# Designs tried in a protein design run: peptides against a protein of PDB entry 4IGA. Part 43

Target 1, 116 residues: chain A of PDB entry 4IGA
Amino acid sequence: KRVLIVDDAAFMRMMLKDIITKAGYEVAGEATNGREAVEKYKELKPDIVTMDITMPEMNGIDAIKEIMKIDPNAKIIVCSAMGQQAMVIEAIKAGAKDFIVKPFQPSRVVEALNKV

## One batch from the design tools (peptide; made by RFdiffusion4, then SolubleMPNN)

Design b1_p16_3_s1 (from b1_p16_3, 5 letters changed)
Fold by OpenDDE base, seed 1:
Structure b1_p16_3_s1 (fold): chain B 116 residues (1-116), chain A 16 residues (1-16)
Amino acid sequence: as target 1 above (116 residues)
Amino acid sequence: DVDERQQKVDELIKSL
């Protein structure tokens, strides 16, 4: 399966790429903000998306909503430092399948990849 | 700590 990695932090994209590839998944591409995420989703048609929340141009919640308009069956895993209850609820309501709080255990990312 | 925070999120997701 192919994964689109969305995060404005280059370090975080690198970390997720390592986890994803070691788990046997392919990285379809990367996006650095929500607008780019929507564009890359259209272009690459990934199987899974890892989505940050706090990003410039377009935040992760809005990106989830836009991707869900494109593909109601999109498999989006949120990965964010904003683990407050309200944000988790908002992300799931927007269409996310899972929510991983930063800092995270790599095994929890793998678990999410395998379950969605 | 990390695990506890994630567990709370997981429990919340299960409740939705």
Scores: peptide ipSAE 0.777, ipTM 0.959, DockQ to the pose 0.990
Fold by OpenDDE base, seed 2:
Structure b1_p16_3_s1 (fold): chain B 116 residues (1-116), chain A 16 residues (1-16)
Amino acid sequence: as target 1 above (116 residues)
Amino acid sequence: DVDERQQKVDELIKSL
């Protein structure tokens, strides 16, 4: 399966890329904000998306909503430092399948990839 | 800790 990695932090994208690749998944591409995420989803048609929330241009919640308009069956895993109950609820309501709080255990990312 | 915070989120997701 192919994964689109969305995060404004280059370090975080690199970390996720390592985890995803070691788990046997392919990295389809990367995006640095919600607008790029939507564009890359259309272009790459990934099987899974890892989605940050706090990003410039377009935040992760809005990106989830736009991706779900493109593909109602999109498999989106949120990965964010904003792990408050309200944010988790908002992300799931928008269409996310899972929510991983930063800082995270790499094994929890693998579990999310395997379950969605 | 990391595991405890994630467990709380996981339980919340299960309830939704």
Scores: peptide ipSAE 0.779, ipTM 0.960, DockQ to the pose 0.981
Fold by OpenDDE base, seed 4:
Structure b1_p16_3_s1 (fold): chain B 116 residues (1-116), chain A 16 residues (1-16)
Amino acid sequence: as target 1 above (116 residues)
Amino acid sequence: DVDERQQKVDELIKSL
């Protein structure tokens, strides 16, 4: 399966790329904000998206909503430092399948990839 | 604790 990685932090994208590839998945592409995420989803039609929340231009919640308009079957895993209850609820309501809190264990990312 | 924070989120997700 192919994964689109969305995070404004280059280091985080690199970390996720390492985890994703070592787990046997392919990286379809990367996005640095919610607007790019929507554009890349349209372009690449990935199987899975890892989605940050706090990003410039467009935040992850809005990006989830826009991607779900494009593809109601989108498989989106949130990966964010914003792990408070209200944000988790908002992300799941928007259409996310899972929510991983930063900092995270790599195994938890792999579990999410395997389950969606 | 990393695991404890994630566990709370996981439990919340299961409840939704």
Scores: peptide ipSAE 0.778, ipTM 0.960, DockQ to the pose 0.983
Fold by OpenDDE base, seed 3:
Structure b1_p16_3_s1 (fold): chain B 116 residues (1-116), chain A 16 residues (1-16)
Amino acid sequence: as target 1 above (116 residues)
Amino acid sequence: DVDERQQKVDELIKSL
């Protein structure tokens, strides 16, 4: 399966890339904000998306909503430092399948990839 | 407590 990585931080994209590839998945591409995420989803048609929340241009919640309009079957895993209950509820309501809090264990990312 | 913070989120997701 192919994964689109969405995060404004280059070091975080690198970290996720390492985890994803070691787990036997392919990295379809990367996006640095919510607008790029929507564009890359259309272009690359990934099987899974890892989605940051706090990003410039367009935040992750809005990006989830836009991707779900394009593909109601999209498989989106949130990865965010904002692990507050209200944010988790909002992400799941928007269409996310899972929510991982930063900092995270690599094994938890792998579990999410395998279950969505 | 990385694991315990994630556990709280996981339990919340299960309830939704």
Scores: peptide ipSAE 0.775, ipTM 0.960, DockQ to the pose 0.982

Design b1_p16_3_s2 (from b1_p16_3, 7 letters changed)
Fold by OpenDDE base, seed 2:
Structure b1_p16_3_s2 (fold): chain B 116 residues (1-116), chain A 16 residues (1-16)
Amino acid sequence: as target 1 above (116 residues)
Amino acid sequence: MIDERQKRVEELIKSL
């Protein structure tokens, strides 16, 4: 399966890329904000998306909503430092399948990838 | 701490 990694932090994208590839998944591409995420989703049609929330241009919640309009079957895993209940609820309502709070263990990302 | 936080999120998701 191919994964689109969305995060404004280069370090986080590199970390996720390492986890994803070691778990046997392919990185389809990367996006640095929600607008780019939507564009890359259309272009690459990845099997899975890892989605940050706090990003410039377009936040992760809005990106989830736009991706779900493009593909109602999109598999989106949120990865965010904003692990408050309200944010989790909002992400799931927008269409996310899982929510991983930063900082996280690599095994938690792998579990999410395997479940969606 | 990390494990506890993740478990809370997982439990919340299951309730939605």
Scores: peptide ipSAE 0.605, ipTM 0.927, DockQ to the pose 0.807
Fold by OpenDDE base, seed 3:
Structure b1_p16_3_s2 (fold): chain B 116 residues (1-116), chain A 16 residues (1-16)
Amino acid sequence: as target 1 above (116 residues)
Amino acid sequence: MIDERQKRVEELIKSL
């Protein structure tokens, strides 16, 4: 399966890339904001998306909503430092399948990838 | 407390 990694932080994208590849998944591509995420989803047609929330240009919640318009069967895993209850509820209501709070254990990311 | 925070979020998602 191919994964699109969405995060404005280069360090976080590198960390997720390492976890994803070691788990036997392929990285389809990367995006640095929500607008790029929507564009890359259309272009690459990934199987799974890891989605940050706090990004410039377009935030992760809006990106989830736009991707769900394109593909109602999209598999989106949120990965964010903003793990408050209201944000988790909002992300799931928007269409996300899971929510991972930063900082996280690599095993949590692998479990999410395998579950969706 | 990474594990405890993880567990709280998982329990919340299960309730939705």
Scores: peptide ipSAE 0.575, ipTM 0.922, DockQ to the pose 0.813
Fold by OpenDDE base, seed 5:
Structure b1_p16_3_s2 (fold): chain B 116 residues (1-116), chain A 16 residues (1-16)
Amino acid sequence: as target 1 above (116 residues)
Amino acid sequence: MIDERQKRVEELIKSL
């Protein structure tokens, strides 16, 4: 399966890329903000998206909503430092399948990838 | 072992 990695932090994208590839998944591409994520989703049609929340241009919640409009069956895993209950609820309500709080264990990411 | 914060999020998701 192919994964689109969305995070404004280059280091985080690199970390996720390493985890994803070592787990046997392919990285479809990367996005640095929510607007880019939506465009990359259309372009790449990935099987899975890892989605940050706090990003410039468009936040992750809005990106989830837009992606779900494009593909109601999108498989989106949130990966964010903003692990407050309200944010988790908002992300799931928007259509996310899982929510991973930063900092995370690599195994947690793999579990999420395997579950969706 | 999943740490407490991760587990809390997982439990919350299950409740939604």
Scores: peptide ipSAE 0.600, ipTM 0.924, DockQ to the pose 0.602
Fold by OpenDDE base, seed 1:
Structure b1_p16_3_s2 (fold): chain B 116 residues (1-116), chain A 16 residues (1-16)
Amino acid sequence: as target 1 above (116 residues)
Amino acid sequence: MIDERQKRVEELIKSL
């Protein structure tokens, strides 16, 4: 399966790329904000998206909503430092399948990839 | 600490 990685932090994208590839998944591409995420989703048609929340231009919640309009079957895993209850609820109701709080263990990401 | 946060989030998701 192919994964689109969305995060404004280059370090985080690198970390996720390593986890994803070592777990046997392919990286379809990367995006640095929600606007890029939506456009890359249209272009690449990934199987899974890892989505940050706090990003410039367009935040992750809005990106989730837009991607779900494009593909109601999109498989989106949120990865965010904003693990507050309200944010988790908002992300899941927007269409995300899982929510991973930063900092996280690599095994948690792998578990999410395998289960969505 | 990480495990505690993960557990809380996972339990919350299950309840939604």
Scores: peptide ipSAE 0.629, ipTM 0.930, DockQ to the pose 0.896

Design b1_p16_3_s3 (from b1_p16_3 with S1D E3D E4K E11K)
Fold by OpenDDE base, seed 4:
Structure b1_p16_3_s3 (fold): chain B 116 residues (1-116), chain A 16 residues (1-16)
Amino acid sequence: as target 1 above (116 residues)
Amino acid sequence: DVDKRQEEVDKLIESL
């Protein structure tokens, strides 16, 4: 399966790329904000998206909503430091399948990838 | 604690 990685932090994208590839998945591409995420989803039609929340231009919640308009079957895993209850609920309501809190264990990312 | 924070989130997700 192919994964689109969305995070404004280059280091985080690199970390996720390492985890994703070592787990046997392919990186379809990367996005640095919610607007790019929507554009890349349209372009690449990935199987899975890892989605940050706090990003410039467009935040992750809005990006989830826009991607779900494009593809109601989108498989989106949130990966964010914003792990408070209200944000988790908002992300799931928007259409996310899972929510991983930063900092995270690599195994938890792999579990999410395997479950969606 | 990393595991504890994620555990709380996991429980919340399961409840939704």
Scores: peptide ipSAE 0.753, ipTM 0.951, DockQ to the pose 0.981
Fold by OpenDDE base, seed 3:
Structure b1_p16_3_s3 (fold): chain B 116 residues (1-116), chain A 16 residues (1-16)
Amino acid sequence: as target 1 above (116 residues)
Amino acid sequence: DVDKRQEEVDKLIESL
């Protein structure tokens, strides 16, 4: 399966890329904000998306909503430092399948990839 | 503490 990585931090994208590839998945591409995420989803048609929340231009919640309009079957895993209950509820309501809090264990990312 | 924070989130997701 192919994964689109969405995060404004280059070091975080690098970390996720390492975890994803070691787990046997392919990286379809990367996006640095919510607008790029929507564009890349259309272009690359990934099987899975890892989604940051706090990003410039367009935040992750809005990006989830836009991707779900394009593909109601999209498989989106949130990865965010904002693990407050209200944010988790909002992400799931928007269409996310899972929510991983930063900092995270690599094994938890792998579990999410395997379950969505 | 990392594991405890994620466990809390996981329990919340299961309740939704």
Scores: peptide ipSAE 0.750, ipTM 0.950, DockQ to the pose 0.989
Fold by OpenDDE base, seed 1:
Structure b1_p16_3_s3 (fold): chain B 116 residues (1-116), chain A 16 residues (1-16)
Amino acid sequence: as target 1 above (116 residues)
Amino acid sequence: DVDKRQEEVDKLIESL
């Protein structure tokens, strides 16, 4: 399966790429903000998306909503430092399948990848 | 700490 990695932090994208590839998944591409994420989703048609929340141009919640308009069956895993209950609820309501709080255990990312 | 925070999120997701 192919994964689109969305995060404005280069370090975080690198970390996720390592986890994803070691788990046997392919990285379809990367996006650095929500607008780019929507564009890359259209272009690459990934199987899974890892989505940050706090990003410039367009935040992760709005990106989730836009991707869900494109593909109601999109498999989006949120990965964010904003693990407050309200944010988790908003992400799931928007269409996310899972929510991983930063800092995270790599095994939890793998678990999410395998379950969606 | 990390595990506890994620556990709380997981429980919340399961409740939705």
Scores: peptide ipSAE 0.751, ipTM 0.949, DockQ to the pose 0.989
Fold by OpenDDE base, seed 2:
Structure b1_p16_3_s3 (fold): chain B 116 residues (1-116), chain A 16 residues (1-16)
Amino acid sequence: as target 1 above (116 residues)
Amino acid sequence: DVDKRQEEVDKLIESL
């Protein structure tokens, strides 16, 4: 399966890329904000998306909503430091399948990838 | 605690 990695932090994208690749998945591409995420989803048609929330241009919640308009069956895993209950609920309501709080255990990312 | 925070989120997601 191919994964689109969305995060404004280059370090975080690199970390996720390592985890995803070692878990046997392919990285389809990267996006640095919600607008790029939507564009890359259209272009790459990934199987899974890892989605940050706090990003410039377009935040992760809005990106989830736009991706779900493109593909109602999109598999989106949120990965964010904003792990408050309200944010988790909002992400799931928007269409996310899972929510991983930063800082995270790499094994939890793998579990999310395997379950969606 | 990383595990504790994620466990709380997991329980919340399960309830939704």
Scores: peptide ipSAE 0.753, ipTM 0.951, DockQ to the pose 0.977

Design b1_p16_3_s4 (from b1_p16_3 with S1D E3D E7K E14S)
Fold by OpenDDE base, seed 3:
Structure b1_p16_3_s4 (fold): chain B 116 residues (1-116), chain A 16 residues (1-16)
Amino acid sequence: as target 1 above (116 residues)
Amino acid sequence: DVDERQKEVDELISSL
């Protein structure tokens, strides 16, 4: 399966790329904000998306909503430092399948990839 | 710790 990685931090994209690749998945591409995420989803048609929340231009919640309009069957895993209850609820309501809090264990990312 | 923070989130998700 192919994964689109969305995060404004280059080091985080690199970390996720390593985890995803070592778990046997392919990286379809990367996006640095919510607007790019929507564009890349249309272009690449990935199987899974890892989605940051706090990003410039367009935040992750809005990006989830836009992607779900394009593909109601999209498989989106949130990866965010904003793990407060209200944010988790908001992400799931928007259409996310899972929510991983930063900093995270690599095994939890792999678990999410395998289950969506 | 990391595991405890994620456990709280996982419990919340399972309740939604």
Scores: peptide ipSAE 0.761, ipTM 0.956, DockQ to the pose 0.983
Fold by OpenDDE base, seed 1:
Structure b1_p16_3_s4 (fold): chain B 116 residues (1-116), chain A 16 residues (1-16)
Amino acid sequence: as target 1 above (116 residues)
Amino acid sequence: DVDERQKEVDELISSL
């Protein structure tokens, strides 16, 4: 399965890429904001998306909503420092399948990848 | 610590 990694932080994208690759998944590509995420989703047609929330241009919640418009079957895993209840609820309501709080255990990312 | 925060989120998600 191919994963699109969405995060404005280069180091986080690198970290996720390592985890994803070691878990046996392929990295389809990367996006640095929500608008780019939507564009890359259309272009790459990934199987899974890891989605940050706090990003410039377009935040992760809006990106989830836009991706769900183009693909209601999208498999989106949120990975964010914004682990407050309200944000978790908002992300799941928008269409996310899982929510991982930063900082996270790599094993939890793998669990999410395997589950969605 | 990290595990506890994620546990809370997991419990919340399971309730939605």
Scores: peptide ipSAE 0.762, ipTM 0.955, DockQ to the pose 0.988
Fold by OpenDDE base, seed 2:
Structure b1_p16_3_s4 (fold): chain B 116 residues (1-116), chain A 16 residues (1-16)
Amino acid sequence: as target 1 above (116 residues)
Amino acid sequence: DVDERQKEVDELISSL
């Protein structure tokens, strides 16, 4: 399966790429904000998206909503430091399948990839 | 810790 990694932090994208690849998944591409995420989703049609929330241009919640308009069957895993209950609820309601709080255990990312 | 924070989120998600 192919994964689109969305995060404005280069270090975080690198970390996720390592985890995703070692878990046996392919990295379809990367996006640095919500607008790029939507564009890359259209272009790459990934099987899974890892989605940051706090990003410039377009935040992760809005990106989730736009991706869900494109593909109602999109598999989106949120990875964010914004782990408050309200944000988790908002992300799931927007269409996310899972929510991983930063900082995270790599094994929890793998678990999410395997379950969505 | 990291495990406890994620556990709380997981429990919340399961309730939604």
Scores: peptide ipSAE 0.764, ipTM 0.956, DockQ to the pose 0.980
Fold by OpenDDE base, seed 4:
Structure b1_p16_3_s4 (fold): chain B 116 residues (1-116), chain A 16 residues (1-16)
Amino acid sequence: as target 1 above (116 residues)
Amino acid sequence: DVDERQKEVDELISSL
């Protein structure tokens, strides 16, 4: 399966790419903000999206909503430092399938990938 | 604790 990695931090994208690749998944592409994420989703039609929340241009919640308009069956895993209850609820309500809090265990990312 | 933070989130998600 192919994964679109969305995070404004280059280091985080690198880390996720390593985890995703080692787990046997393919990286479809990367996005650095929510607007780019929506554009890349349309272009690449990935199987899975890892989505940051706090990003410039467009935040992750809005990106989730827009992607869900494009593909109601989108498989989105949030990966964010914003692990407050309200944010988790908002992300799931928007359509996310899982929520991983930063900093995270790599195994938890793999579990999320395998479940969606 | 990383595991504890994620555990809380997982429990919340499971309750939704």
Scores: peptide ipSAE 0.763, ipTM 0.956, DockQ to the pose 0.983

Design b1_p16_4_s1 (from b1_p16_4, 8 letters changed)
Fold by OpenDDE base, seed 1:
Structure b1_p16_4_s1 (fold): chain B 116 residues (1-116), chain A 16 residues (1-16)
Amino acid sequence: as target 1 above (116 residues)
Amino acid sequence: AEEEALKIYEENLKER
């Protein structure tokens, strides 16, 4: 399966890329904000998306909503430092399948990838 | 959706 990695932090994208690749998944591409995420989703048609929330241009919640309009079957895993209950609820209501709080263990990401 | 979110939230608390 191919994964689109969305995060404004280069180090986080690198970390996720390593985890995803070692877990046997392919990295379809990367995006640095929600606007890029939507465009990359259209272009690459990935199987899974890892989505940050706090990003410039367009935040992750809005990106989730836009991607879900494009593909109601999109598999989106949120990865965010904003692990408040209200934020988790909002992300899942927007269409995300899982929500991982930063900082996280690689095993948590792998588990999410395997379950979505 | 809210019920699922609450489960995820609680699971995240356990993971930490």
Scores: peptide ipSAE 0.679, ipTM 0.933, DockQ to the pose 0.879
Fold by OpenDDE base, seed 3:
Structure b1_p16_4_s1 (fold): chain B 116 residues (1-116), chain A 16 residues (1-16)
Amino acid sequence: as target 1 above (116 residues)
Amino acid sequence: AEEEALKIYEENLKER
């Protein structure tokens, strides 16, 4: 399966790339903001998306909503430092399948990838 | 959806 990694932080994208590849998944591509995420989703047609929330240009919640309009069967895993209850509810209502809070353990990401 | 979100939230708290 191919994964699109969305995060404005280069360090976080590198970390997720390492976890994803070691788990046996392929990295389809990377995006640095929500608008780029929507564009890359259309272009790459990934199987799974890891989605940050706090990003310039377009935030992760809006990106989830736009991707779900394009593909109602999209598999989106949120990965964010904003793990408050209200944010988790908002992300799941928008269409996300899971929500991982930063900082995270690699095993949590692998479990999410395998579940969706 | 809210019920599922609450479960995810609670599980995330336990993992820390």
Scores: peptide ipSAE 0.680, ipTM 0.933, DockQ to the pose 0.888
Fold by OpenDDE base, seed 4:
Structure b1_p16_4_s1 (fold): chain B 116 residues (1-116), chain A 16 residues (1-16)
Amino acid sequence: as target 1 above (116 residues)
Amino acid sequence: AEEEALKIYEENLKER
């Protein structure tokens, strides 16, 4: 399966890329904000998206909503430091399949990838 | 959706 990685932090994208590839998945591409995420989703049609929440231009919640309009079957895993209950509810309500709180263990990401 | 979110939230707390 091919994964689109969305995070404004280059270090985080690199970390996720390492985890994803080591787990046997392919990285379809990267996005640095919610607007790019929507554009890249249309272009690349990835199987899975890892989505940050706090990003410039467009936040992750809005990006999830826009991607779900494009593809109601999108498989989105949130990866965010904003792990409070209200945010988790908001992300899942928007259409995300899982929510991983930063900092996280690689195994948590792999489990999420395997479940969606 | 909210119930599922709550489960995810609770599981995340346990993992930390």
Scores: peptide ipSAE 0.687, ipTM 0.934, DockQ to the pose 0.894
Fold by OpenDDE base, seed 2:
Structure b1_p16_4_s1 (fold): chain B 116 residues (1-116), chain A 16 residues (1-16)
Amino acid sequence: as target 1 above (116 residues)
Amino acid sequence: AEEEALKIYEENLKER
């Protein structure tokens, strides 16, 4: 399966790339904000998306909503430091399948990838 | 959706 990694932090994208590839998944591409995420989703049609929330241009919640309009079957895993109950609810309501709170263990990401 | 979200939220808390 191919994964689109969305996060405005380069170090986080690198971390996720390492976890994803070691778990046997392929990195389809990367995006640094929500607008780019939507564009890359259209272009790459990844199997899975890891989505940050706090990003410039377009936040992760809006990006999830836009991606779900493009593909109602999109598999989106949120990875965010904003692990408040309200945010988790908002992300899942928007269409995300899982929500991982930063900082996270690699195993949590792998479990999410395997489950969605 | 909210029920699933709450489950995820609670599970995340347990992992910490």
Scores: peptide ipSAE 0.689, ipTM 0.935, DockQ to the pose 0.886

Design b1_p16_4_s2 (from b1_p16_4, 8 letters changed)
Fold by OpenDDE base, seed 4:
Structure b1_p16_4_s2 (fold): chain B 116 residues (1-116), chain A 16 residues (1-16)
Amino acid sequence: as target 1 above (116 residues)
Amino acid sequence: KEELALELYKKNLEEK
C-alpha cells in the first residue's frame, strides 16, 4: 500500500517515512500543509494518509474534510500533538479512521497502517 | 463516531 505523509515538520515527515518504509509500505509522496495534502491526494491517489493537524495554509481537520469530499473511502490516520478529547472527536467526525498522539511509538503507527 | 473518538482518546492516554 502507498502512503501520503502530511506534516509541516521535516523531521516528523522523515520519521514517518522511516517507520512506513520499514513496515513494508511505500511512500507515495509528502505534503507540508493541508492545501498540499489535498492537491497530492488528487494527484497520487494514495491508499493511506498520515495527517498532522496544526499546519499553515490549511489545518489537518480542513484537509481531512476536503479529502473526504474527493474520496469518501479515504483512509486517514491523524498524527498530532493535539490529543485532547475535543480534537479527537473533531478528527473522527471529519472522517479520520485513527488518531495517534505525538510523541508515539513506531509500533502504534504500524498497527494503525495495518488496520485502516 | 463520537464513541470511536472516545475509545481512541482513552487508548492514547493509556499509551502515555
Scores: peptide ipSAE 0.422, ipTM 0.875, DockQ to the pose 0.979
Fold by OpenDDE base, seed 3:
Structure b1_p16_4_s2 (fold): chain B 116 residues (1-116), chain A 16 residues (1-16)
Amino acid sequence: as target 1 above (116 residues)
Amino acid sequence: KEELALELYKKNLEEK
């Protein structure tokens, strides 16, 4: 399966890339904000998306909503430092399948990838 | 969906 990695931090994208590839998944591409995420989803048609929340241009919640309009069957895993209860509820209501709080264990990401 | 969100929230706290 192919994964689109969305995060404004280069370090975080590198970390997720390592976890994803070691778990046997392929990286379809990367996006640095929500607007790029929507564009890359249309272009690459990935099987799974890892989605940051706090990003410039367009935040992760809005990106989830836009991707769900394009593909109601999209598989989106949120990975964010903003792990407040209200934020988790908002992301799940928007269409996310899972929510992982930073900092996370690699095993947590792998479990999410395998479950969605 | 709120029930699922609450479960995920608690799960994330437990893994810290």
Scores: peptide ipSAE 0.406, ipTM 0.869, DockQ to the pose 0.884
Fold by OpenDDE base, seed 5:
Structure b1_p16_4_s2 (fold): chain B 116 residues (1-116), chain A 16 residues (1-16)
Amino acid sequence: as target 1 above (116 residues)
Amino acid sequence: KEELALELYKKNLEEK
């Protein structure tokens, strides 16, 4: 399966890329904001998306909503430092399948990838 | 969906 990594932080994208590849998945591409995420989803048609929430241009919640319009069967895993109950609810309502709070253990990400 | 969100919220707290 191919994964699109979305996060405005280069370090975080690097970390996720390492986890994803070691788990046997392929990285379809990367995006640094919500608008770019939507564009890359259309272009790459990945199997899974890891989505940050706090990003410039377009936040992760809006990006999830736009991707779901493109593909109602999209598999989106949120990875965010914004682990408040209200934010988790908003992400799931938008269409996300899982929500992982930063900082996280690699095993948590792998479990999400395998279950989504 | 809200029920699932609450479950995930609790799960994340337990893993910390």
Scores: peptide ipSAE 0.421, ipTM 0.876, DockQ to the pose 0.901
Fold by OpenDDE base, seed 1:
Structure b1_p16_4_s2 (fold): chain B 116 residues (1-116), chain A 16 residues (1-16)
Amino acid sequence: as target 1 above (116 residues)
Amino acid sequence: KEELALELYKKNLEEK
């Protein structure tokens, strides 16, 4: 399966890329904000998306909503430092399948990838 | 969906 990694932080994208590839998945591409995420989703047609929330240009919640419009079967895993209950609810309501709070263990990400 | 969100919220708290 191919994964699109969305995060404005280069180090986080690097970390996720390592986890994803070591788990046997392919990295379809990367995006640094929600607008790029939507564009890359259309272009790359990934199987899974890891989605940050707090990003410039377009936040992760809005990106989830836009991706769900173009693909209601999209598999989106949120990965965010914003782990408040209200934020988790908003992300899941928007269409996310999982929500991982930063900082996280690699095993948590792998589990999410395998189950989504 | 809210039930799932609550479960995930709790899961994240437990793993930290």
Scores: peptide ipSAE 0.419, ipTM 0.874, DockQ to the pose 0.897

